# Ledger of designs, part 13: peptides against a protein of PDB entry 3ZN8

Target 1, 125 residues: chain A of PDB entry 3ZN8
Amino acid sequence: LEEYDKIQKKMEDVMEGKGKLTLRDVYAQIIALRKMGPLSKVLQHIPGLGIMLPTPSEDQLKIGEEKIRRWLAALNSMTYKELENPNIIDKSRMRRIAEGSGLEVEEVRELLEWYNNMNRLLKMV

## One batch from the design tools (peptide; made by RFdiffusion4, then SolubleMPNN)

Design b1_p10_4_s1 (from b1_p10_4, 6 letters changed)
Fold by OpenDDE base, seed 2:
Structure b1_p10_4_s1 (fold): chain B 125 residues (1-125), chain A 10 residues (1-10)
Amino acid sequence: as target 1 above (125 residues)
Amino acid sequence: DELGEWLLKL
């Protein structure tokens, strides 16, 4: 709970322009969510939301969990400087991260693209 | 990406 509140507050601070979302923040969120269990279970406890959100199939949950595991492997292969400043990750760094995580370079690129898209959205709010 | 969609719904 306390780790989750710190992460939410940091997201709010970023949305208010008081901070920068980093891959370290993404890592902390993924870890917090894994500790809390599937967020779908948390959302199911909110009256009215459990009716509006399609319950992911068990297979969709497994696919999502595998993707999270792969992204965690990539994040664990990043340096502190890369986690704090993902924009410094060039092709050489991407290749090193991919090799260190057992991923394809394309999967590391996908994570970075997702992060970039998220940062764009947070700046538009 | 399902994870991207999930994180956009947060």
Scores: peptide ipSAE 0.132, ipTM 0.702, DockQ to the pose 0.396
Fold by OpenDDE base, seed 3:
Structure b1_p10_4_s1 (fold): chain B 125 residues (1-125), chain A 10 residues (1-10)
Amino acid sequence: as target 1 above (125 residues)
Amino acid sequence: DELGEWLLKL
């Protein structure tokens, strides 16, 4: 609960322009959510939200969980400097991360693209 | 992308 509240406050600070979302923040959020169980179960307990959210199929949940597991392997293969400043990840760093995590370079690229898109969206809110 | 949709709803 305390770790979750710290992550929520960090997200609020980023939305207010008082910070930057990093891959360390993403990692912490993924770990906190995995400790609380599937996010779909947490959202189903919020009154009124279960009517507006399409319940993911069990197959979509499994695909999402496998993708998160692969992204955690990539994040665990990053240096602290890369987690704090993902923009320093060049082609050489990306290849090292892929090799260290047992992923394709394209999967590491997809994670970085997703992070860049999220960090752009949070700056527009 | 379920994780992307979740981040858009926070």
Scores: peptide ipSAE 0.122, ipTM 0.693, DockQ to the pose 0.406
Fold by OpenDDE base, seed 4:
Structure b1_p10_4_s1 (fold): chain B 125 residues (1-125), chain A 10 residues (1-10)
Amino acid sequence: as target 1 above (125 residues)
Amino acid sequence: DELGEWLLKL
């Protein structure tokens, strides 16, 4: 719970323009969510979200968990500088991260695109 | 992940 509150506060600070979401923040969120158990249990603890989101099928949960595992592998293959400032990740860094994580370059690109989209959305709110 | 896919479509 305390790690979750720190993550929420960080997201609030980013939404308020007081900070930047980093891939380190994303990593911390993924780890905290995984410690809380399946995403379905986490969503059940968020008031109103359990009513608004269809309960993911077991297959959707497995696909999501596998995606998270792949993204964690990519994140674990990043340098501290890349985690703190993902904008420095060029094609060469992306290839190195892919090779180091056993992922396709496209999977690393997808993580970075997701991060960029998330960080844009958080700045628009 | 539907959220990830949704965000990629934005």
Scores: peptide ipSAE 0.124, ipTM 0.719, DockQ to the pose 0.192
Fold by OpenDDE base, seed 1:
Structure b1_p10_4_s1 (fold): chain B 125 residues (1-125), chain A 10 residues (1-10)
Amino acid sequence: as target 1 above (125 residues)
Amino acid sequence: DELGEWLLKL
């Protein structure tokens, strides 16, 4: 709960333009979500979101859990500088991260695109 | 997840 509240406050600060979301913040969020259980349970605790999201099937939950595990492997293969400033991650860095995490380069790219989209959305709210 | 995939389509 306390880790989750810190992450929410960080997201609020980013939405208010008082901060920047980093991949370190994303890592902390993923860890907090894993401690809270399935994403469906987390989303059920967000007022209004539990009504808009279909209950994922057990197979969709397993796929999501595996994807999160793979993204954690990528994040664990990043340097502190890359986690703090993901925009420095070029093709050479992506390849190193992929090789270090046992992922395809495309999966590392997908994580970075997800981060970029999330950071854009948080600035539009 | 579906949210991550949705965000990638934006």
Scores: peptide ipSAE 0.123, ipTM 0.716, DockQ to the pose 0.206

Design b1_p10_4_s2 (from b1_p10_4, 5 letters changed)
Fold by OpenDDE base, seed 4:
Structure b1_p10_4_s2 (fold): chain B 125 residues (1-125), chain A 10 residues (1-10)
Amino acid sequence: as target 1 above (125 residues)
Amino acid sequence: DELGRQLLLL
């Protein structure tokens, strides 16, 4: 709960333009989500949220969990400077991260693209 | 992307 409140406050600060979302913030969110594992199932049982959130099939949940695991491997293979400033990740850094995490370069690119899209959305609010 | 949706909801 206390880790979740820190993440929420960080997201609020970013939406207010008082901060920058980093891949370290993304890492903290992923870890908090994994600790909340049963609570995501409880949220699916809230009447009204289940109509707005398509209940993922058990197979979709497994695919999502595997993708999160891969993204954690990529994040764990990044330097502190890369986590704080993902925009410095060039093709050479991206290849090193992929090799160090046992991922395809494309999977690392997808993580960075997702981060860039998220950071654009948060700046438009 | 389903992971992108889950991370938007946190």
Scores: peptide ipSAE 0.140, ipTM 0.685, DockQ to the pose 0.500
Fold by OpenDDE base, seed 2:
Structure b1_p10_4_s2 (fold): chain B 125 residues (1-125), chain A 10 residues (1-10)
Amino acid sequence: as target 1 above (125 residues)
Amino acid sequence: DELGRQLLLL
């Protein structure tokens, strides 16, 4: 709960323009999600919401869990400076992160693109 | 991406 409240407050600060989302914030969020379980399981226990949310198949949950594991491997292969300022990640850093995580360079690129898109969306709210 | 959707819900 305390880790979740810190993440939520950080997202609010970013939406208010008082901060930036970092890959450290993304890492903390992924870890919080893994500890709480899929928030979808919590939402399924709320009467009326379980009818509006498609229940992910067991295969979709496994695919999502594998993607999370791969992104955590990439994040664990980043330096503190890269986590705090992902915009410094050039092609050389991206290749090193891919090699260190056992991922394709394209998968590291996809994570960074997702981060950039998320950080743009949060600044538009 | 399903991960991106889960991260938008927090």
Scores: peptide ipSAE 0.150, ipTM 0.688, DockQ to the pose 0.512
Fold by OpenDDE base, seed 1:
Structure b1_p10_4_s2 (fold): chain B 125 residues (1-125), chain A 10 residues (1-10)
Amino acid sequence: as target 1 above (125 residues)
Amino acid sequence: DELGRQLLLL
């Protein structure tokens, strides 16, 4: 609960323009989501919501979990400076991160594109 | 608050 509340407050601060979302914040979010389990399971326990949400197939959950595991490997292969300032990650840094994480360069790029999209969306709110 | 929770899921 305390880790989740810290992440929520950080997200609110970013939405209010009081902060910047970093890949360190993304790492903390992924870890918190893995500890809480799939939000779909939490939402399934809310009366009336479990009827309206398509339950992901077990295979879709496994694919999503594997993707998250790969993104965690990429994040663990980043320097503190890269986690705080993802915009410094050039092609050479992406290749090093990919090699260090056992990922394709395109998988590292996909994580960075997702982060950039998220950080743009949070600034429009 | 609600919109920040939805964005965390994207």
Scores: peptide ipSAE 0.114, ipTM 0.647, DockQ to the pose 0.131
Fold by OpenDDE base, seed 3:
Structure b1_p10_4_s2 (fold): chain B 125 residues (1-125), chain A 10 residues (1-10)
Amino acid sequence: as target 1 above (125 residues)
Amino acid sequence: DELGRQLLLL
């Protein structure tokens, strides 16, 4: 619970422009969500969201969990400097991260693209 | 905020 509250506060600070979302923050969020249990349980506690979103099938949850595991492998293969400032990740760093995580370069690119899109969204709010 | 909760899930 205390780790979750720290993550929420960090997201609020980023949305307020008081901070930058880093891949370390993303890592902490993924770990906190995994400790809270299946995302389906968290979504079921949001009034109205369980009515508007089809509950992912058990197979879709497994696919999502596998994607998260791959992203955690990529994050674990990053240096502290890369986690804190993902914008330094060039093609050479991306290849090293892919090789170190057992992922395709494309999967590492997808994680970085997701991160960049998330940062764009947080700056528009 | 509810918006920050939605962004965590995307």
Scores: peptide ipSAE 0.123, ipTM 0.654, DockQ to the pose 0.141

Design b1_p10_4_s3 (from b1_p10_4, 6 letters changed)
Fold by OpenDDE base, seed 4:
Structure b1_p10_4_s3 (fold): chain B 125 residues (1-125), chain A 10 residues (1-10)
Amino acid sequence: as target 1 above (125 residues)
Amino acid sequence: DRLGEWLLKL
């Protein structure tokens, strides 16, 4: 619970324009959510989600769990410098991360694209 | 809301 609250406060600070969301913050958030249990249990703790989304099928939950597992493998294959500043991840670094995580380069690219999109959205609020 | 949107984008 305490780690989760620290990460929520970090997200709030970033939304207020205080600091920058990093892939280290993303990693910490995923790990904190994983401590609550499988994705199905995590979704039950999100207020309003059950009103806005159809209850995911068991197969959609399995796909989501696999995606989280793959992204954790990519994040675990990154250096601290890459986690703090993902913009330094060039094609060579992206290939190394893919090889080290057992992922396709395209999956690592997708994670970085997602991060970039999130960081843009958080700066517009 | 924002955490749910964050998870949906994963």
Scores: peptide ipSAE 0.103, ipTM 0.675, DockQ to the pose 0.176
Fold by OpenDDE base, seed 3:
Structure b1_p10_4_s3 (fold): chain B 125 residues (1-125), chain A 10 residues (1-10)
Amino acid sequence: as target 1 above (125 residues)
Amino acid sequence: DRLGEWLLKL
């Protein structure tokens, strides 16, 4: 509970412009959510999600959980400096992360693109 | 709501 509240407060601080979302923050959040149970249980505990979204099929939840697992492997292969400043990840770093995580370079690129899109959205709200 | 929006963007 305390770890979750710290992550929420960090997200609020970033939304208020008092900080930057990092891949370390993303990692901490994914780990906190996974401690609450499978992605299916986490989604069931979000009030109003079942009204705004079609209930994901069990297969869609498994695909999402596998994608998160692959992204965690990439995050675990990053240096502290890369987690804090993902914008330093060049093609050489991206290849090293892919090799170290057993992923394709494209999958590491997708994670970084997702992060960049999230960090843009958080600055617009 | 915010956590749901974040999960949707994953």
Scores: peptide ipSAE 0.102, ipTM 0.670, DockQ to the pose 0.170
Fold by OpenDDE base, seed 1:
Structure b1_p10_4_s3 (fold): chain B 125 residues (1-125), chain A 10 residues (1-10)
Amino acid sequence: as target 1 above (125 residues)
Amino acid sequence: DRLGEWLLKL
């Protein structure tokens, strides 16, 4: 609970322009959510998601869990400087992260694009 | 694990 509240406050600070979302914040969020249980239980605990999203199929949940696992592998292969400032991740860094995580470069790129989109959305709200 | 624990403590 306390770790989740810190992450929520960080997201609020970013929305208010008082901070920047980093991949460290993303990592902390993923870990906090995973401590609540499997993705199925996490989704059940988010108020309104069960009303806004069709109940994911078991296969969709498995795909989501595997994607989270892969993104955690990528994040674990990043340096602290890369986690705090993902914009420094060039093609060479992205390849190193992919090789170190056992992922395709495209999967690392997808994570970075997702991060960039989230960071843009949070600044627009 | 170690990176996660470090990130959560900062």
Scores: peptide ipSAE 0.025, ipTM 0.639, DockQ to the pose 0.054
Fold by OpenDDE base, seed 5:
Structure b1_p10_4_s3 (fold): chain B 125 residues (1-125), chain A 10 residues (1-10)
Amino acid sequence: as target 1 above (125 residues)
Amino acid sequence: DRLGEWLLKL
């Protein structure tokens, strides 16, 4: 709970322009959610999700769980400097991260694109 | 709300 509250406060600070979301913050959030159990259990604890989205199929939950596992492998293959400042991750760093995590470079690119999009959205709200 | 939006964008 305390770790989750710290992550929420960090997201609020980013929205107010008082901070920056990092991949370290993303990692901490994924780990905090994983402590709640499988993705299926985590989704059940999100208020209003069942109103905003159709209930994911079991196969969609398995795909989402595998995606989270792959992104954790990528994050675990990053340096501390890369986690704190993902903007330094060039093509050479992406390839190293992919090789170190057993992922395709495209999967590492997708994580970074997602992070960049998230960080833009949080600054617009 | 925001956690839901985050998970939906995963």
Scores: peptide ipSAE 0.097, ipTM 0.669, DockQ to the pose 0.171

Design b1_p10_4_s4 (from b1_p10_4, 6 letters changed)
Fold by OpenDDE base, seed 5:
Structure b1_p10_4_s4 (fold): chain B 125 residues (1-125), chain A 10 residues (1-10)
Amino acid sequence: as target 1 above (125 residues)
Amino acid sequence: DRLFEWLLKL
């Protein structure tokens, strides 16, 4: 509970332009959500999501949970400096992270692209 | 909650 409230407050500060979203913040949020149970239970605890999104099929939930598991493996293979400043991740670092996580370099690139897109959106709000 | 929802919807 207390860790979760700290993460929420940091996300609010980032949305207000008072902070920067890092991959450490993404990691902490994913871990906090996973402590609530499987992705299906997590989605049920999100007020208004069931009104705005069709209830995902069981197969879509399994695909989403597997993708989260893979992204956590990549995040666990990053250094503290990479988690705090993902912009330092070059091709050599991406390859090391992929090898350490058992992922393709393309999956590590997809995570970094997602993070970059999120930071662009947060600057437009 | 709401931010991560926004992030997953994009």
Scores: peptide ipSAE 0.092, ipTM 0.686, DockQ to the pose 0.173
Fold by OpenDDE base, seed 4:
Structure b1_p10_4_s4 (fold): chain B 125 residues (1-125), chain A 10 residues (1-10)
Amino acid sequence: as target 1 above (125 residues)
Amino acid sequence: DRLFEWLLKL
């Protein structure tokens, strides 16, 4: 709970323009959410999500949980410097992360693209 | 909330 509250506050600070979202912040959030249980249980703890989104099917939950597991493997294969400054991740670093995580380079690219898109959106709020 | 909603939409 305390770790989750620290991450929520960090996200609020980033949305207010008082900080930068890093992949370390993303990693910490995923870990905190996973401590609450499977993705299905985590979704039950998000107020209003069940009103704004159709309840994911069991198969969609399995796909989402696999995606989270794969992204955690990528994040665990990153250096502290890469987690804090994902913009330093070049093609060589991306390949090393993919090899170390058992992922395709394209999956590591997708994680980085998602992070970049998220960090752009949070700066527009 | 919003970041997690975006994580789940991927």
Scores: peptide ipSAE 0.118, ipTM 0.706, DockQ to the pose 0.174
Fold by OpenDDE base, seed 1:
Structure b1_p10_4_s4 (fold): chain B 125 residues (1-125), chain A 10 residues (1-10)
Amino acid sequence: as target 1 above (125 residues)
Amino acid sequence: DRLFEWLLKL
């Protein structure tokens, strides 16, 4: 609970323009969500989400859980400086992260693109 | 309150 409240406050600060979402914040949030159980259980605990989104199929949930697992492997292969400032991740760093996590470079790129899109959306709200 | 979980789905 306390870790989750810290992450929510960090997100509020970012939406208010008082902070920057980092990959460390992303990592902490993914870990907090995983402590609630499988993605299916996490989604069931979100009020109104079952009204706004079609309930993902069991196969879509498995794909989502595997994607989260892969992204955690990438995040665990990043340096503290990369987690705090993902913009320093060049092609050489991205390749090192991919090799260290057992992922394709494209999967690491997808995580970084998602993070960049997320930061853009949070600044528009 | 759960904006991050919503955003992970986008």
Scores: peptide ipSAE 0.098, ipTM 0.690, DockQ to the pose 0.161
Fold by OpenDDE base, seed 2:
Structure b1_p10_4_s4 (fold): chain B 125 residues (1-125), chain A 10 residues (1-10)
Amino acid sequence: as target 1 above (125 residues)
Amino acid sequence: DRLFEWLLKL
């Protein structure tokens, strides 16, 4: 609970322009959410999400849980410097992360593209 | 609460 609240407060500070979202923050939050239960249970605890989004099918939840597992493998293969500043991840680093995580380079690229899009959206709020 | 899960769905 306390770790989760610290991560949420940091995300609020980033939305207010008082910080930067890092892949370390993403990792810590994924781990905190997974301690509360599978993604399916976490999504059920969000008030109003069932009004704004169609309830994901069980198959969509399984696909999402597998994607999170693969992204956690990539994050676990990153250095502390890469987690704190993902912009340093060049093609050589991306290949090393893919090889170390047992993922395709494209899956590591997808995680980094997702992070870049999220960090852009958070700066626009 | 809502932000990160909105972020994971994008």
Scores: peptide ipSAE 0.117, ipTM 0.701, DockQ to the pose 0.172

Design b1_p10_5_s1 (from b1_p10_5, 7 letters changed)
Fold by OpenDDE base, seed 3:
Structure b1_p10_5_s1 (fold): chain B 125 residues (1-125), chain A 10 residues (1-10)
Amino acid sequence: as target 1 above (125 residues)
Amino acid sequence: FEEELLQYLL
């Protein structure tokens, strides 16, 4: 609860132009969600989302959980400076993160693209 | 899945 409220406030500050969302904020959110249980249970507790999102199949949940585990491995292989400012992550840093996490460089790129898309969406609200 | 995770994190 307390970690989640801090993340929501940080997202509100970013939407108001008072800050930026970082990969550290993303990491903290993923950890908070994993403490609340399976993603399907957390989504069911958000008013209005339970009627708009199709209930994912058990196989889609397993694929999703594996992707989150892989992204957490990438995030755990990042330096504090990279988590705070992902824009410094060049090809050399991506390769190091991939090697340290047991991922393909493409999977690290996909995480960074996802983060960039999320930050664009938060600035449009 | 990626779109659902984006909608969940926003």
Scores: peptide ipSAE 0.126, ipTM 0.710, DockQ to the pose 0.539
Fold by OpenDDE base, seed 1:
Structure b1_p10_5_s1 (fold): chain B 125 residues (1-125), chain A 10 residues (1-10)
Amino acid sequence: as target 1 above (125 residues)
Amino acid sequence: FEEELLQYLL
């Protein structure tokens, strides 16, 4: 709970323009989401909430979990400078991260594109 | 990375 409140506050600070979203913040959010996995399943069993939450198929949950695991492997293969400043990640850095994580370069590019899109959206609010 | 991230989140 307390770690989730810190992540929420950091997201609020970024939304208010008081902060910068980094890949470190992304990693923290992924870890929080994984910790909420059981809680999300509990919330789906609350009468009335299961109508508002699209129940992803068990296969979609597995695909999402595997994608999250791969993104964590990529993030764990980054340097602190890259996590704090993802814009320094060039083609050489992407290839090193891919090789170090056992991923394709395209999977690392997809993570960076997702981050860039998220950071653009947060700057428009 | 995880230890330094934990230290920042604590």
Scores: peptide ipSAE 0.051, ipTM 0.622, DockQ to the pose 0.049
Fold by OpenDDE base, seed 4:
Structure b1_p10_5_s1 (fold): chain B 125 residues (1-125), chain A 10 residues (1-10)
Amino acid sequence: as target 1 above (125 residues)
Amino acid sequence: FEEELLQYLL
């Protein structure tokens, strides 16, 4: 709870233009999400929302869990400077991260593209 | 899944 509230406050600060989303924040959010379980299960505990939201299939949950595991491996292979400033990750750094995590370079690129899209959305809100 | 993770992080 307390760690989650700190992450949420930081996301609010980023949406207000007072902060910067980093891959360290992404890592912390992924860990928080894994502790809470699927968002659909959390939302099912809210009266009236559980009927309106599509529950992911068991196969979709498994695919998502594998993707999270792969992204965590990539994040664990990053330096502190890369986590705080993902914009410094060039092709050489991306290759090193892929090799260190046992991932394809494309999977590391996908994580960085996702992060860039998130960080754009947070700045538009 | 990426969209659900996106909505959770927002």
Scores: peptide ipSAE 0.123, ipTM 0.705, DockQ to the pose 0.530
Fold by OpenDDE base, seed 5:
Formats: C-alpha cells, sequence, structure tokens
Structure b1_p10_5_s1 (fold): chain B 125 residues (1-125), chain A 10 residues (1-10)
C-alpha cells in the first residue's frame, strides 16, 4: 500500500505538469501492481474499469502477464541513466537491452514507443 | 489491451 501510494502521488505530480514520467516510474508501478496480485484482480479494484472493459478471457490475461514479464526483463536490462532519461537510448543501447533481456529489438522499440506516446498524452493534459 | 491498460493506469 505505502509504495503504491508514493507511485500514485508521483503520477499525479506528472499529470499536473509538476513531474516527468520516467521508465523508472513505470518499473516501480508494474512491480507495485504485481505485488497486489493477478492483474485481473487489480483491474477489478479500479473504479469504472470493471464496467468499461470487457472482462479479459483467462488466455488474454496470460498473454498480458507474459508481455509485462518481457517489459520487466527489458527494464531490468537498462542502466539507471536510461531508466531516468529514455531518450538517450540509441540503436546500440536498444540492441544491448534486447540481448541482455532475451528479447527482439522490435519489442524494446515497442516499449520505448509506448513510453513516448504516454509522454505526449501527459503533455496534452 | 495492455497498452490501453497502461495508458489508463498512467
Amino acid sequence: as target 1 above (125 residues)
Amino acid sequence: FEEELLQYLL
């Protein structure tokens, strides 16, 4: 609970334009959510999501859990400087992260594209 | 789905 509340407060500061979302923040959030139990149970505790999202099939939840595990492997293969400032990740760094995590370079690119899209959305709020 | 979930959580 306390670690989750610290992450939520930092996300609120980012949404207010007082903070910057980093991949370190994303990592900490994913770890906090995983400590709360299966992602399906976490989603059911978010007000309004249980009404607006079709309940994922058990197979869709397993696919989601595998993708989160793969993204955690990529994040664990990043340096502290890369986690705090993902825009320094060039093609050479991206290849190293892929090799260190056992992922395709395309999967590391997908994580970085997702992070860039999130930062664009946060600048529009 | 996972991208939409992470977009909603962030």
Scores: peptide ipSAE 0.130, ipTM 0.708, DockQ to the pose 0.416

Design b1_p10_5_s2 (from b1_p10_5, 5 letters changed)
Fold by OpenDDE base, seed 5:
Structure b1_p10_5_s2 (fold): chain B 125 residues (1-125), chain A 10 residues (1-10)
Amino acid sequence: as target 1 above (125 residues)
Amino acid sequence: EEERLLQLFL
């Protein structure tokens, strides 16, 4: 609960333009969600939301869990400076992160592109 | 996959 409230407040600060979303904030959210269990199962129990969210197949849940596990490996291979400011991650840093996490450079690039897209969307709200 | 992760954070 207390870790989740800190993450929510950080998201509010980012949406208000008072803060910046970092990969450290993303890491903290992924860990909090994994501790709470599959949020998709919780959302399916909310009357009215379970009709608007396509129930992901059990196979789509497993694919999503594997992608999150791979992204956690990449995040665990980043330096504190990279987590706080992902914009410093050049091609050399991406290759080091990929090698350290057992991932392809493309998968590290996908995580960074996702982060960049998220941070753009949060600035449009 | 990306859209589902986006929807989890919005």
Scores: peptide ipSAE 0.136, ipTM 0.707, DockQ to the pose 0.510
Fold by OpenDDE base, seed 3:
Structure b1_p10_5_s2 (fold): chain B 125 residues (1-125), chain A 10 residues (1-10)
Amino acid sequence: as target 1 above (125 residues)
Amino acid sequence: EEERLLQLFL
């Protein structure tokens, strides 16, 4: 709960232009979601959310869990400076992160692209 | 798939 509230407040601060979303914020959110494991099923019991969030198939859940696991490996292979300032991640850093995480360079690029897209969306609200 | 990952973090 407390970790989740900190992340929500950080997202609000970014939407208000008072901050920048970082990959550290992304990491904290992933960890909070994994700790909430059974509580994500409680959200499906909130009236109206089940209509807005179609229940994933078991195969879609497994694919999503594997993708999150791979992104955590990438994030764990980043330096604190890279997590705080993802824009410094050049091709050399991206290759090092891929090698250190056992990922393809493209998977690290996909994570960075996702982060950039999310950080753009949060600034448009 | 990407849209669902975005919804988990928004």
Scores: peptide ipSAE 0.139, ipTM 0.708, DockQ to the pose 0.485
Fold by OpenDDE base, seed 1:
Structure b1_p10_5_s2 (fold): chain B 125 residues (1-125), chain A 10 residues (1-10)
Amino acid sequence: as target 1 above (125 residues)
Amino acid sequence: EEERLLQLFL
């Protein structure tokens, strides 16, 4: 609960232009998600929302859990400076992160692309 | 699908 409230407040601050989303914030969100379980299960407990959301198959949940685990490995292989300023991550840093996490460079690229897309969406609201 | 779940946390 308290970790979730901190994430929500950070989200509000970013939406209000009082802050920026970082990969440290992404890490905190992923950890909170893993503690609460899939948001789809949380939303299923809200009357009227559980009927509107497609329940992911068990296989889709496993694929998602594995991807999240791989992204956590990448995040754990980043320096504090990279987590706070992901825009400094060049091709050399991406290769180091991939090697340190046991991932393909493309998987590290996908995480960074996702982060960039999220940070763009947050600046448009 | 997974990107939509991550968008719901933003």
Scores: peptide ipSAE 0.136, ipTM 0.707, DockQ to the pose 0.405; fails the geometry check
Fold by OpenDDE base, seed 4:
Structure b1_p10_5_s2 (fold): chain B 125 residues (1-125), chain A 10 residues (1-10)
Amino acid sequence: as target 1 above (125 residues)
Amino acid sequence: EEERLLQLFL
């Protein structure tokens, strides 16, 4: 709960333009979500959201869990400076992160693209 | 799949 409330407040601060979402924030969120269990259970406890969100298939859960595991490996292979300032991650850094995590460079690129899309969405709200 | 990961953070 307390870690989740800190993450929510950080997301609110970013949406209000008072902060920047970092890959460290992303890492903290992934870890918090894994501790809370399937988000489907958390969202099912919110009145009105359990009707609007399709329950993911077991296969979609497995694919999502594997993707999260791979992204955690990438995040664990990043330097503190890269986690705080993902914009410094160039092709050389992406390759190093990929090699260090046992991932393809494309998967590291996908994580960074996802982060950039998230950070854009949070600035549009 | 990406949209669902996006919904985890929004």
Scores: peptide ipSAE 0.141, ipTM 0.709, DockQ to the pose 0.517; fails the geometry check

